Peptides against a protein of PDB entry 6TME. Designs and how they scored, part 81

Target 1, 324 residues: chain A of PDB entry 6TME
Amino acid sequence: NRLKRAYIALQAWKKAFYSDPFNTAANWVGPDVCSYKGVFCAPALDDPSVLVVAGIDLNHADIAGYLPPELGLLTDVALFHVNSNRFCGVIPKSLSKLTLMYEFDVSNNRFVGPFPTVALSWPSLKFLDIRYNDFEGKLPPEIFDKDLDAIFLNNNRFESTIPETIGKSTASVVTFAHNKFSGCIPKTIGQMKNLNEIVFIGNNLSGCLPNEIGSLNNVTVFDASSNGFVGSLPSTLSGLANVEQMDFSYNKFTGFVTDNICKLPKLSNFTFSYNFFNGEAQSCVPGSSQEKQFDDTSNCLQNRPNQKSAKECLPVVSRPVDCS
Target 2, 324 residues: chain A of PDB entry 6TME as posed
Amino acid sequence: NRLKRAYIALQAWKKAFYSDPFNTAANWVGPDVCSYKGVFCAPALDDPSVLVVAGIDLNHADIFGYLPPELGLLTDVALFHVNSNRFCGVIPKSLSKLTLMYEFDVSNNRFVGPFPTVALSWPSLKFLDIRYNDFEGKLPPEIFDKDLDAIFLNNNRFESTIPETIGKSTASVVTFAHNKFSGCIPKTIGQMKNLNEIVFIGNNLSGCLPNEIGSLNNVTVFDASSNGFVGSLPSTLSGLANVEQMDFSYNKFTGFVTDNICKLPKLSNFTFSYNFFNGEAQSCVPGSSQEKQFDDTSNCLQNRPNQKSAKECLPVVSRPVDCS

## One batch from the design tools (peptide; aimed at target 1 K126 S172)

Design b2_p29_5_s3 (made by RFdiffusion4, then SolubleMPNN; from b2_p29_5, 18 letters changed)
Fold by OpenDDE base, seed 5:
Structure b2_p29_5_s3 (fold): chain B 324 residues (1-324), chain A 29 residues (1-29)
Amino acid sequence: as target 1 above (324 residues)
Amino acid sequence: SSALEERLEKYVKERRKKAEEKFLGKPLT
């Protein structure tokens, strides 16, 4: 029966614990798995008269161990939340049997290896959180073909380029921050119809920003700080009618910051510090508005405080990258 | 950034509540 399978899985997992500082699994004894701490039972979706393990919540348990293949026996689990532990190893491919997986949160652990492709096998997955791990290698293009609401990838070891399939994503929130992504932002980004928040912070991204960013009408947060972006800001950014937080700091941008960007109707914070901008509109000057905050620190602006020296500016400003 | 983490945590918390209602019949917290 389903609960017997769950018992086998949970006992195998308990054996895979190296350390349980809070004794979370101390009561994981006997066949009554629904009484286990962090295990939640509910009526099965296919038969309300049958009780099944529907959720796991071991968040903040500081458990050291690994995920054994027997976890694939938890076929009724829709919610899997095990963040803020010390689980290591890889995500078992046997989890492909968890066809009801809706939310998968393994964030803040010590998982290693490539992207857990087993996540691509879950037809009902809506939320994927794998942030704060040691996942490495390429991001599979197929991740953006999934009907996900949110994709949290930040603070890993992912490399290579961002897939062009990003434009197919229906996610409202996507994080790439603090990885090793390289190359350009794909032009297809403008096709992300449900996007509200996207962050690229602290990668090795480069090239010009695509004009298609201006098509992101629902975006409230756009953060591209701490990368290697070059050229001028796209004039099409004036199309970001709902942007509230925008950060381009710590890049290699050049050119003029225009009124059309700084006067965006919902803009509350715009940071473009630590670049090589050589001009800004009056509306972009810090203190020019009571409703908006600007930071123009460490650019190549004239008659502004805390700017780069002429020695630092001249080599870059004199040879602007043409993004046309 | 701290601001990013705070936003993400808020988002997760709100989604979790809805998911728990959907699959468990009631929120756990």
Scores: peptide ipSAE 0.386, ipTM 0.888, DockQ to the pose 0.497
OpenDDE base, seeds 1, 2, 3, 4: peptide ipSAE 0.340, 0.382, 0.376, 0.077; ipTM 0.872, 0.885, 0.879, 0.664

Design b2_p29_5_s4 (made by RFdiffusion4, then SolubleMPNN; from b2_p29_5, 17 letters changed)
Fold by OpenDDE base, seed 2:
Structure b2_p29_5_s4 (fold): chain B 324 residues (1-324), chain A 29 residues (1-29)
Amino acid sequence: as target 1 above (324 residues)
Amino acid sequence: SSALEERLQNFKEERYAKAKEKFLGNPLT
């Protein structure tokens, strides 16, 4: 009996609650699990005459506790949304039994440990949100082999390099922001055929930007701010025909910001402040356009306000990194 | 980033509505 298994799972979970400020589980009593707050039933995919637990939504419940292994009994769950709680510990390996998992959102919790590799076992997973947790270690390369629509990893403790398998991703939105990723952006990034938004904010990424970024024809948001990138901006960035928001601020870029970048047809906001650029085209000057917003603050530009001193600029500008 | 969070939240809300409709027959309001 599927509902009996669900009852066992949900009662085990209720027992795993340390605090339930909104009394969300107050009605989690008795065998009628379909009446439980945050539990949603639907006809089973294999037998429409059978009612099963198909979804969990405990978003914003502020529940403190952990995920017990008995949750693996919820084998019919396709939607698991438990964001904005205070769940701690690790994601149970027993969740591998949830083969219908379609959307998994555990964002804004207190989960710890390595990347939850159980997510890689779900064949039908389309959306993964694990942001705002304390996940650590390496990102498994296999995450990008999944046919995911979106991958939200921001605000964790992930380390090491971004896997080269990123080019295999079919995701439209990927966030790496506010982790501890290091190394270069892989050249394979240009192969992300469905990419609309990618965010690298606030990592330890370094090296030159790969020329292959210019192949991202569908990208609307590209944010690489607050890293350690060096060298000139790739001339191939002129290929970003649909980019609207672009941010390269707080890096160590050098060279000249060209017209072909600043005149991108869909560009609305381009921030390249807090670098070591030593020149910019007239089209890049803040206030030069009514349709586009630019920020060139704290570079090595001549005849511009709020620039770095010659003392700060000379050591870097005189030793440009060759990215060719 | 507040701008990032807003975009991500909007993305999620749209997806959740569609997913709930698809799997549960009860779209997110």
Scores: peptide ipSAE 0.279, ipTM 0.840, DockQ to the pose 0.434
OpenDDE base, seeds 1, 3, 4, 5: peptide ipSAE 0.057, 0.028, 0.022, 0.267; ipTM 0.606, 0.635, 0.606, 0.833

Design b2_p29_6 (made by RFdiffusion4)
Pose (drawn by RFdiffusion4):
Structure b2_p29_6 (pose): chain A 324 residues (1-324), chain P 29 residues (1-29)
Amino acid sequence: as target 2 above (324 residues)
Amino acid sequence: HSIWDLKNEREKIYEEHKSEALDSLRETF
């Protein structure tokens, strides 16, 4: 009995609810699971006459609990939204039975430990949001082999390198912000198809920017701020024909900022503050344009306000890194 | 309570939710 399996799964889950501030599971009684709050039923994909539990949405319920293995019984679920709860522990391996999983959002919870590799087992997965948890350790490179449209990893404790496989991703959006990733951005980044937005803010990345970034001609947001990148901006960045937001602030970049970048057509907000740039094109000057917003604070630029001192600048400015 | 037509509305629900996730991310940053 199909809905009985859903009943057992949801009752096993209610038992694990230690605190439910909004009494969200108050009506989770009896066998009519489709009437349970946050449970969404629909016709079976292969038979419109059969009723199935197809979605779970408890966004913003602030429920403290954990996900028991019995949730593996919800075999028809394709949507799972639990943003802003207090669900703790790990994602049960039994969730690999949810073969229709399409969008999985566990953002802003209390999950911990290694990357939830059960997500790799779902053949229809398109949206994976694990941001704002305590996931840690290495990132499974095979995650970029899945045909994910969106990958949100920001605000965890992931460590080590960006996988060389990133160029295989078909994602339109990828966030790595606020982890402890280290090393270089892989040269394969230029092979990412469909990429519109990529956010690296606040990691421990270094090395020079790969010239292959210039191949991302559909990117609208490229934010590499608050890392440790060195070298000059690659001249290939003129290929970012669609970039609207570009932020390289808080790095160790040196050299010139040219109009090859500052005159990009759709570029509206270009922040390169807190680097070691010793020259900039006139078109790159903040306050100079009514359409474009620039920020050059704390660089090594003559005749500009709030620059680094000459004392701090000369050692770094006179010793540029050979990107080789 | 109601019964969804998830098969024909799944992509709509997906785009709405993705948009909201992106707006939330951009506002946070």

Design b2_p29_6_s1 (made by RFdiffusion4, then SolubleMPNN; from b2_p29_6, 20 letters changed)
Fold by OpenDDE base, seed 2:
Structure b2_p29_6_s1 (fold): chain B 324 residues (1-324), chain A 29 residues (1-29)
Amino acid sequence: as target 1 above (324 residues)
Amino acid sequence: STILDFASTRDKIYNERLKKKLEEERKEL
């Protein structure tokens, strides 16, 4: 009996709660699991006459506890949303039995350990949100082989380089922000055919930006701020026909910011402050357009306010990194 | 409440709020 297995799983989970400040699990009593708060039942896909637990929603419950291995008995669950709690420990490998998993959101918790590789075992996974946790180590390259619509990894402790397999991703939204990623952005990034939004904020990324970024024709948001990127902006960025928000601030970029970038047709906000740019086109000057917002603060620009001193600029500007 | 109430489309909207938060956090660096 599927509901009996679900009962075992949910009761085990209730026992794994250290604190339930909103008494979310107060009604988790008895065999009628479909009446449990945050538990959603639906007809089974293989037999419409049978009800099964198809979804869990415990978002914003502030529950402290852990995920017990008995959760692997919830084999019919397709939606698992438990964000904004205080769950700790690791994601159980027993969740590999949840072969119908479609949306997995464990964001804003206290999970630790390496990337939860159990997520790679789900053949139908479309949405993965593990942001705002304490996951650490390397990102497995296989994550980008998954047919995901969105990948949220921000605000964790991931290290090492971004996998070359990123180009295989079909995701429209990917966040790497506020981790410890290092190295260069892979050249394969240009192969992300469905990409709309990508965020690299606040990592240890370095090197030159790959020219292949200009191949991202569908990208609307590109944020690479607060890293260690060097060199000039790629001329191929003129190919970003749909970019609306672009941020390169707080890096070590040098060279000239060109008209071809600042005149992008859909560009609404372009921030390139806190770099070492030594020139900009007139179209890049803040206030030059009513439709576009620019920020050129704290660069090495002549005749602009709030720029770096010559003492700070000269050592960097006189030794430009050649990315060609 | 139904299972449709917590679909991933709702989480995508939350992402927009996240971007604003990230921007504010960046300014504090």
Scores: peptide ipSAE 0.023, ipTM 0.521, DockQ to the pose 0.136
OpenDDE base, seeds 1, 3, 4, 5: peptide ipSAE 0.016, 0.019, 0.017, 0.018; ipTM 0.517, 0.579, 0.473, 0.562

Design b2_p29_6_s2 (made by RFdiffusion4, then SolubleMPNN; from b2_p29_6, 22 letters changed)
Fold by OpenDDE base, seed 1:
Structure b2_p29_6_s2 (fold): chain B 324 residues (1-324), chain A 29 residues (1-29)
Amino acid sequence: as target 1 above (324 residues)
Amino acid sequence: STVLDFASTKDEIYEKRLKEKIEELRKEL
């Protein structure tokens, strides 16, 4: 009996709660699991006459606890939303049995350990949100082989380089922000055919931006701020026909910010502050356009306010990094 | 709950949920 298995799983989970401030699981009593708060039942896909637990929503319950292995008994769950809790530990490998998983949101918790590779076992997964946790280690390259629409990894402890497989991703939104990623952005990034938004904020990324970024025709948001990028902005950025928000602030970029970037047709905000740019086109000057907002603060620009001193600029500007 | 009130298998509903997630993300970053 599928509901009996669900009962076992849910009771095990209740026992794994250390704190339930809102008494969310207070009604988690008895075999009628479909009446449990945060538990949603639906007809089984393989047999519409059978009722199964199809979804869990414990968002914003502030529950402290862990995910017990018995959750693997919830084999019919397609939606698993437990964000904004205080769950700790690791994601159980037993969740591999949840082959119908479609949306997995464990964001804003206290999960630790490596990337939850169990997520890679779900063939139908479309949305993965593991942001605001303490996941660490390398990102498995296989994540980008999956047909995901969104990948939220921000605010974790991920390290190492971004996998070259990123170009295989079909995701429209990918966030790497506020991790410990290092190395260069892979050149394969230009192959992300469905990419709309990508965020690299606050990592240890370095090197030159790959020219292939200019191939991201559908990108509307590109934020690479607060990293260690060097060199000039790729001239190929002129290809970002749909970019609206672009942020390169707080890096070590040098060179000239060109018209072909600042005149991008849909560009609304372009922030390139806190770099070592030594020139900018008139179209890049803040206030030059009513339709676009620019920030050129703290660069090495002449005749602009709030720039770095010559002492700070000269050592960097005099030794430009060749990205060719 | 709002998340499960709608079937995620419907494209329009899913897209709406995704949009909301993106908006939340923008506020948090």
Scores: peptide ipSAE 0.386, ipTM 0.839, DockQ to the pose 0.351
OpenDDE base, seeds 2, 3, 4, 5: peptide ipSAE 0.305, 0.345, 0.342, 0.339; ipTM 0.806, 0.820, 0.815, 0.825

Design b2_p29_6_s3 (made by RFdiffusion4, then SolubleMPNN; from b2_p29_6, 22 letters changed)
Fold by OpenDDE base, seed 1:
Structure b2_p29_6_s3 (fold): chain B 324 residues (1-324), chain A 29 residues (1-29)
Amino acid sequence: as target 1 above (324 residues)
Amino acid sequence: STILDFASTKDEIYKKRLEEKIKEEREEL
């Protein structure tokens, strides 16, 4: 019965293919779905004597098509990997029936619409990869209430502010890069207890960096480049004891880059170029360390190469944003 | 099957897959 449902689902999906350049679904014929290319069966969790479709892997198949609602019949699927295809449309709400979903990867497709809220219905989901699509609108705050290990949201069309619930996230990696997020980074960010990597690259984020960033003791990668951040770097950044890669480039930061930041013990690369910093500690100067790489290009630094003109600097530096 | 051999229920395999995803993300950004 369960395999019969899977057959119906998979045949419906095959019909939803507009193009299958590698003939991935060529063998998707007949009731033996476990022999289908990219379909993987395993004993059911509730009954080991019953074989069920437990996984889908159609990665890199370049398939054009959409996800039909009949995919909701794949109720035993825990792994759904369909990255690097040309699937379009929306993620079917019927996937809410896939209560065993553990890994959901639809990255590098042509999906559109709002955040796929069906992902919130999966109680056992561990990572969500929806990057490189055309998802739009607001992030549901509830995404960060889930016990996820990784959340890949980059290269979409998400808008609005980052939810305050971000502090509740248990994820080690969160990517916001290359969206249309705006507003400030929530102060609750400092509560992300498992965070190792967070990427904000290429958004419309603004305001001051919250001091609470300094509470991210386990963060190894912090990239806030290509935004509209203002003010000075928080002094609390000295608390980033494990940061290796830090990028604040292409913002509107001002003030002095301190020794406490540049001397972070595990810091390997620190890029703060294309801002309006008017001073830096000697430890921040490119070439000052063999162990660390710095980039101070295009700031308002005195006696440094490749800096902004006084004409560009003066209007900004003379009107520093108070982040206190 | 390859995907099941690397089932997410196996912590080490899952971690490895996650690391690969992170690596891919870093390379693409």
Scores: peptide ipSAE 0.418, ipTM 0.856, DockQ to the pose 0.425
OpenDDE base, seeds 2, 3, 4, 5: peptide ipSAE 0.361, 0.392, 0.389, 0.359; ipTM 0.842, 0.843, 0.848, 0.839; seed 2 fails the geometry check

Design b2_p29_7 (made by RFdiffusion4)
Pose (drawn by RFdiffusion4):
Structure b2_p29_7 (pose): chain A 324 residues (1-324), chain P 29 residues (1-29)
Amino acid sequence: as target 2 above (324 residues)
Amino acid sequence: VSHITSSNHNYRTSPDPTIDELVANASNP
């Protein structure tokens, strides 16, 4: 009995609800699972006459609990939204039985430990949001082999390198912000298809920017701020024909900012503050344009306000890194 | 009657009619 399996799974889950501030599971009684709050039923994909539990949505319920193995019984679920709860512990391996999983959002919870590799077992997975948890350790490179449209990893404790496999991703949005990733951005980044937005804010990345970034001609947001990048901006960045937001602030970049970048057509907000740039094109000057927003604070630029001192600048400015 | 939504529609590279129909028919009475 199909809905009985759903009943057991949801009752096992309610048992694990330690605190439900909004009494969200108050109506989770009896066998009519489709009437349970946050449970969404629909016709079976292969038979419109059969009723199935196809979605779970408890966004913003602030429920403290954990996900028990019995949730593996919800074999028809394709949508799983639990943003802003207090679900703790790990994602049960039994969730690999949810073979129709398409969108999995566990953002802003209390999950911990290694990357939830059960997500790699779902053949139809398109949206994976694990941001704002306590996941840590290495990132499984094979994540970028899945045909994910969106990958949200920001605000965890992930470490080590960006996988060389990133160029295989078909994702339109990828976030790595606020982890402890280290090392260089892989040269394969130029092979990412469909990429519109990529956010690296606040990691421990270094090395020079790969010139292959310039191949991302559909990117609208490129944010590499608050890392440790060195070298000059690659001249290949003129290929970012669609970039609208570009932020390189808080790095160790040196050299010139040219109009090759500052005159990009759709570029509206270009922040390169808190680096070691010693020259900039006139078109790159903040306050100079009514359409474009620039920020050059704390660089090594003559005749500009709030720059670094000459004392701090000369050691770094006179010793540029050979990107080789 | 409440209906569920898909966030992936903001991020998807191509439409998926099966999922669209599933979302449209998903309900909680």

Design b2_p29_7_s1 (made by RFdiffusion4, then SolubleMPNN; from b2_p29_7, 17 letters changed)
Fold by OpenDDE base, seed 5:
Structure b2_p29_7_s1 (fold): chain B 324 residues (1-324), chain A 29 residues (1-29)
Amino acid sequence: as target 1 above (324 residues)
Amino acid sequence: VEHPTLKIKEYERKPDPQLDKLVAQMFQP
């Protein structure tokens, strides 16, 4: 029966623990898996008279171990939350049998290897959190073909370019921060119709920002800080009618920061420090508004405090990148 | 110059009627 399969899976997992400092699995004894700490049972969706393991919550348990292939026997699991542990190794391919998966959170662990492509096999997946791990290699383009609400990829070892399929994503939140992504942001980004928050912080991204960013009408947070972006800010950024937090700091941007950007109607914080901007509108000056915060530190601005030296500015400002 | 490190906040799940029903069943059997 389904609970017998769950028992086999959970006992195999307990055997795969190297350390359980809070004794979370101490009560994982006997056939009554529904009494196990962090295991949640519910009536099966296909037969309400049958009790099944529907959820796992081991968040913040600090458990060291690995995920054994026997976890593929948990075929009724819709919620899998195991963040803030010390699980290592790879995500088992046997998890492809968990066809009811809605939320998968393995964040803040020690997982390694390529992107867990088993996540692409789950037809009903809505939430994917794999942040704060050691996942490496290329991001599969197919991740953005999934009907996900949120995609958390930050603080990993992902490399290569961001897939052009990003424009197909229905996600409201996407994080790329603190990886090794390179190349340009795809022009297809403007097609992300449900996007509220996107974070690119601390990658090797480069080139000009695409004009299509201005089509992101629902964006409230846009952070592209700590990259290698060049050229001027797109004039189309005036289309970000709902942006509240915007950060372009620690890049190689040049040119003039315009009134049309600094007067965005919902803008509360705009950071463009540590670039090579050579001018700003009066509306962009820190202290010019009581409702908006600006940071223009370490640019090439005249008559502003804490700017770069002429020696640092001249080689970059004299050779602006044309993005047209 | 030291680059700022931002820790991304935890996600707050949006209401989903099917998932909310399942969650309710798990915690209130």
Scores: peptide ipSAE 0.025, ipTM 0.589, DockQ to the pose 0.131
OpenDDE base, seeds 1, 2, 3, 4: peptide ipSAE 0.024, 0.021, 0.024, 0.021; ipTM 0.531, 0.568, 0.616, 0.605; seed 1 fails the geometry check

Design b2_p29_7_s2 (made by RFdiffusion4, then SolubleMPNN; from b2_p29_7, 17 letters changed)
Fold by OpenDDE base, seed 3:
Structure b2_p29_7_s2 (fold): chain B 324 residues (1-324), chain A 29 residues (1-29)
Amino acid sequence: as target 1 above (324 residues)
Amino acid sequence: VKHPTSKIKDYRRKDDPELDKLVEQMFQP
């Protein structure tokens, strides 16, 4: 009996709660699991006459606890939303039995350990949100082989390089922000056909930006701020026909910010502050457009306010990194 | 130099009719 298995799972989970400040699980009593707060039933896909637990929504419940292995008994769950809680520990491997998993949101919790590789076992997964946790280690390359629409990894402890397999991703949104990723952005990034938004904020990424970024025709948001990028901005950025928000601030970029970038047709905000740019086109000057916002603060620009001193600029500007 | 850590906005795919349908079916039976 599927509901009996669900009962076992949910009771095990309730037992795994250390704190339930909103008494979310107060009604988690008895065999009628479909009446449980945050538990949603639907007709089974294989038999519409059978009711199964199809979804969990415990978002914003501030529950402290862990995910017990018995959750693997929730084999009919397609939607698992438990964000904004205080769940700790690891994602159980037993969740591999949830073969219908479609949307998995465990964001804003206290999960630890390596990337939850169980997510890779879900054949139908479309949405993965593990942001705002303490996941650590390497990002498995296989994550980008999956047909995901969104991948949220930000605010974790992920390390190492971004896998080259990123180019295989069909995701429209990918967030790497506020991790410990290092190395270069893979050149394969330009192959992300469906990419609309990508953020690299606050990592240890370095090197030159790959020219292939300019192939991201559908990108509307590109934020690479707060990293260690060097060199000039790729001239191919002129190809970002749909970019609206672009941020390269807090890096070590040098060179000239060109008209071709600042005149991008959909560009509404371009922040390139806190770098070592030594020149900018007139179209890049803050206040030059009513439709576009620019920030050129703390560069090595002449005749602009709030720039770095010559003492700060000269050592870097005199030794530009050649990305060619 | 890095600016202070800030929260990233809650991104979500805007146009996912299949997901929306599934959500509706699963959470609003």
Scores: peptide ipSAE 0.023, ipTM 0.489, DockQ to the pose 0.128
OpenDDE base, seeds 1, 2, 4, 5: peptide ipSAE 0.021, 0.021, 0.018, 0.018; ipTM 0.591, 0.587, 0.562, 0.565; seeds 2, 4, 5 fail the geometry check

Design b2_p29_7_s3 (made by RFdiffusion4, then SolubleMPNN; from b2_p29_7, 18 letters changed)
Fold by OpenDDE base, seed 1:
Structure b2_p29_7_s3 (fold): chain B 324 residues (1-324), chain A 29 residues (1-29)
Amino acid sequence: as target 1 above (324 residues)
Amino acid sequence: VRHPTLLLKKYEREPDPELERLVAAMQQP
């Protein structure tokens, strides 16, 4: 009996709660799991006459606890949303049995360990949100081989390089922000055909920006701020026909911020502050446009306010990194 | 000014057509 298995799983989970401040699991009593708060039943896909647990939604329940291995008995779950709780530990490998998993949101919890590779076992996964946890280690390159709509990885402890497989991703949204990623952005990034929003904020990324970024025709948000990027902005950025929000602040960029970038047709905000740019086009000057907002603070620009001293600029500007 | 949407702690995905189709398929008599 599939509901009996679900009962076992849910009771094991209730037992794994350390705190339930909203008493969310108060009604998690008895065999009628479909009446449980946050548990949603539907007819099974393989047998419409059989009722199964198809979804879990415990978002914003502030529950402290862990995910017990018995959750692997919830084999019919397609939606698993438990964000904004205080669940800790690791994602159980037993969740590999949840072959119908479509949306997996464990964001804003206390999960630890490596990337939950069990997510890679779900053939139908479309949404993965593991942000605001303590996941660590390398990002499996296989994550980008999956047909995901969104990949939220931000605010974790991921390290190493961004996999070159990123170019295979079909995701419209990818967040790397506030991790420990290092190395260069892969040149394959330009192959992300569906990309709308990508965020690299607050990592240890370095090197030159790849020219292939300019191939991201659908990107509306590109934030690479708070990294260690060097060199000039790629001239190919003029190809970002749909970019609205662009942030390169808090890097080590040099060179000239060109008119072709600042006049991008959909550009609303362009922040390039806290770099070592030594020139900017008039179209890049803050206040030059009513439609666009610019920030050129703390660069090496002449005749602009709030710039770095010559002492700070000269050592960097005089030794430009050749990205060619 | 940073776009906050991607960095929100509390995210709830809006239903999309694919999800709706999946749910509908599961609910077929």
Scores: peptide ipSAE 0.027, ipTM 0.548, DockQ to the pose 0.089
OpenDDE base, seeds 2, 3, 4, 5: peptide ipSAE 0.025, 0.030, 0.021, 0.023; ipTM 0.586, 0.628, 0.567, 0.558; seeds 2, 3, 4 fail the geometry check

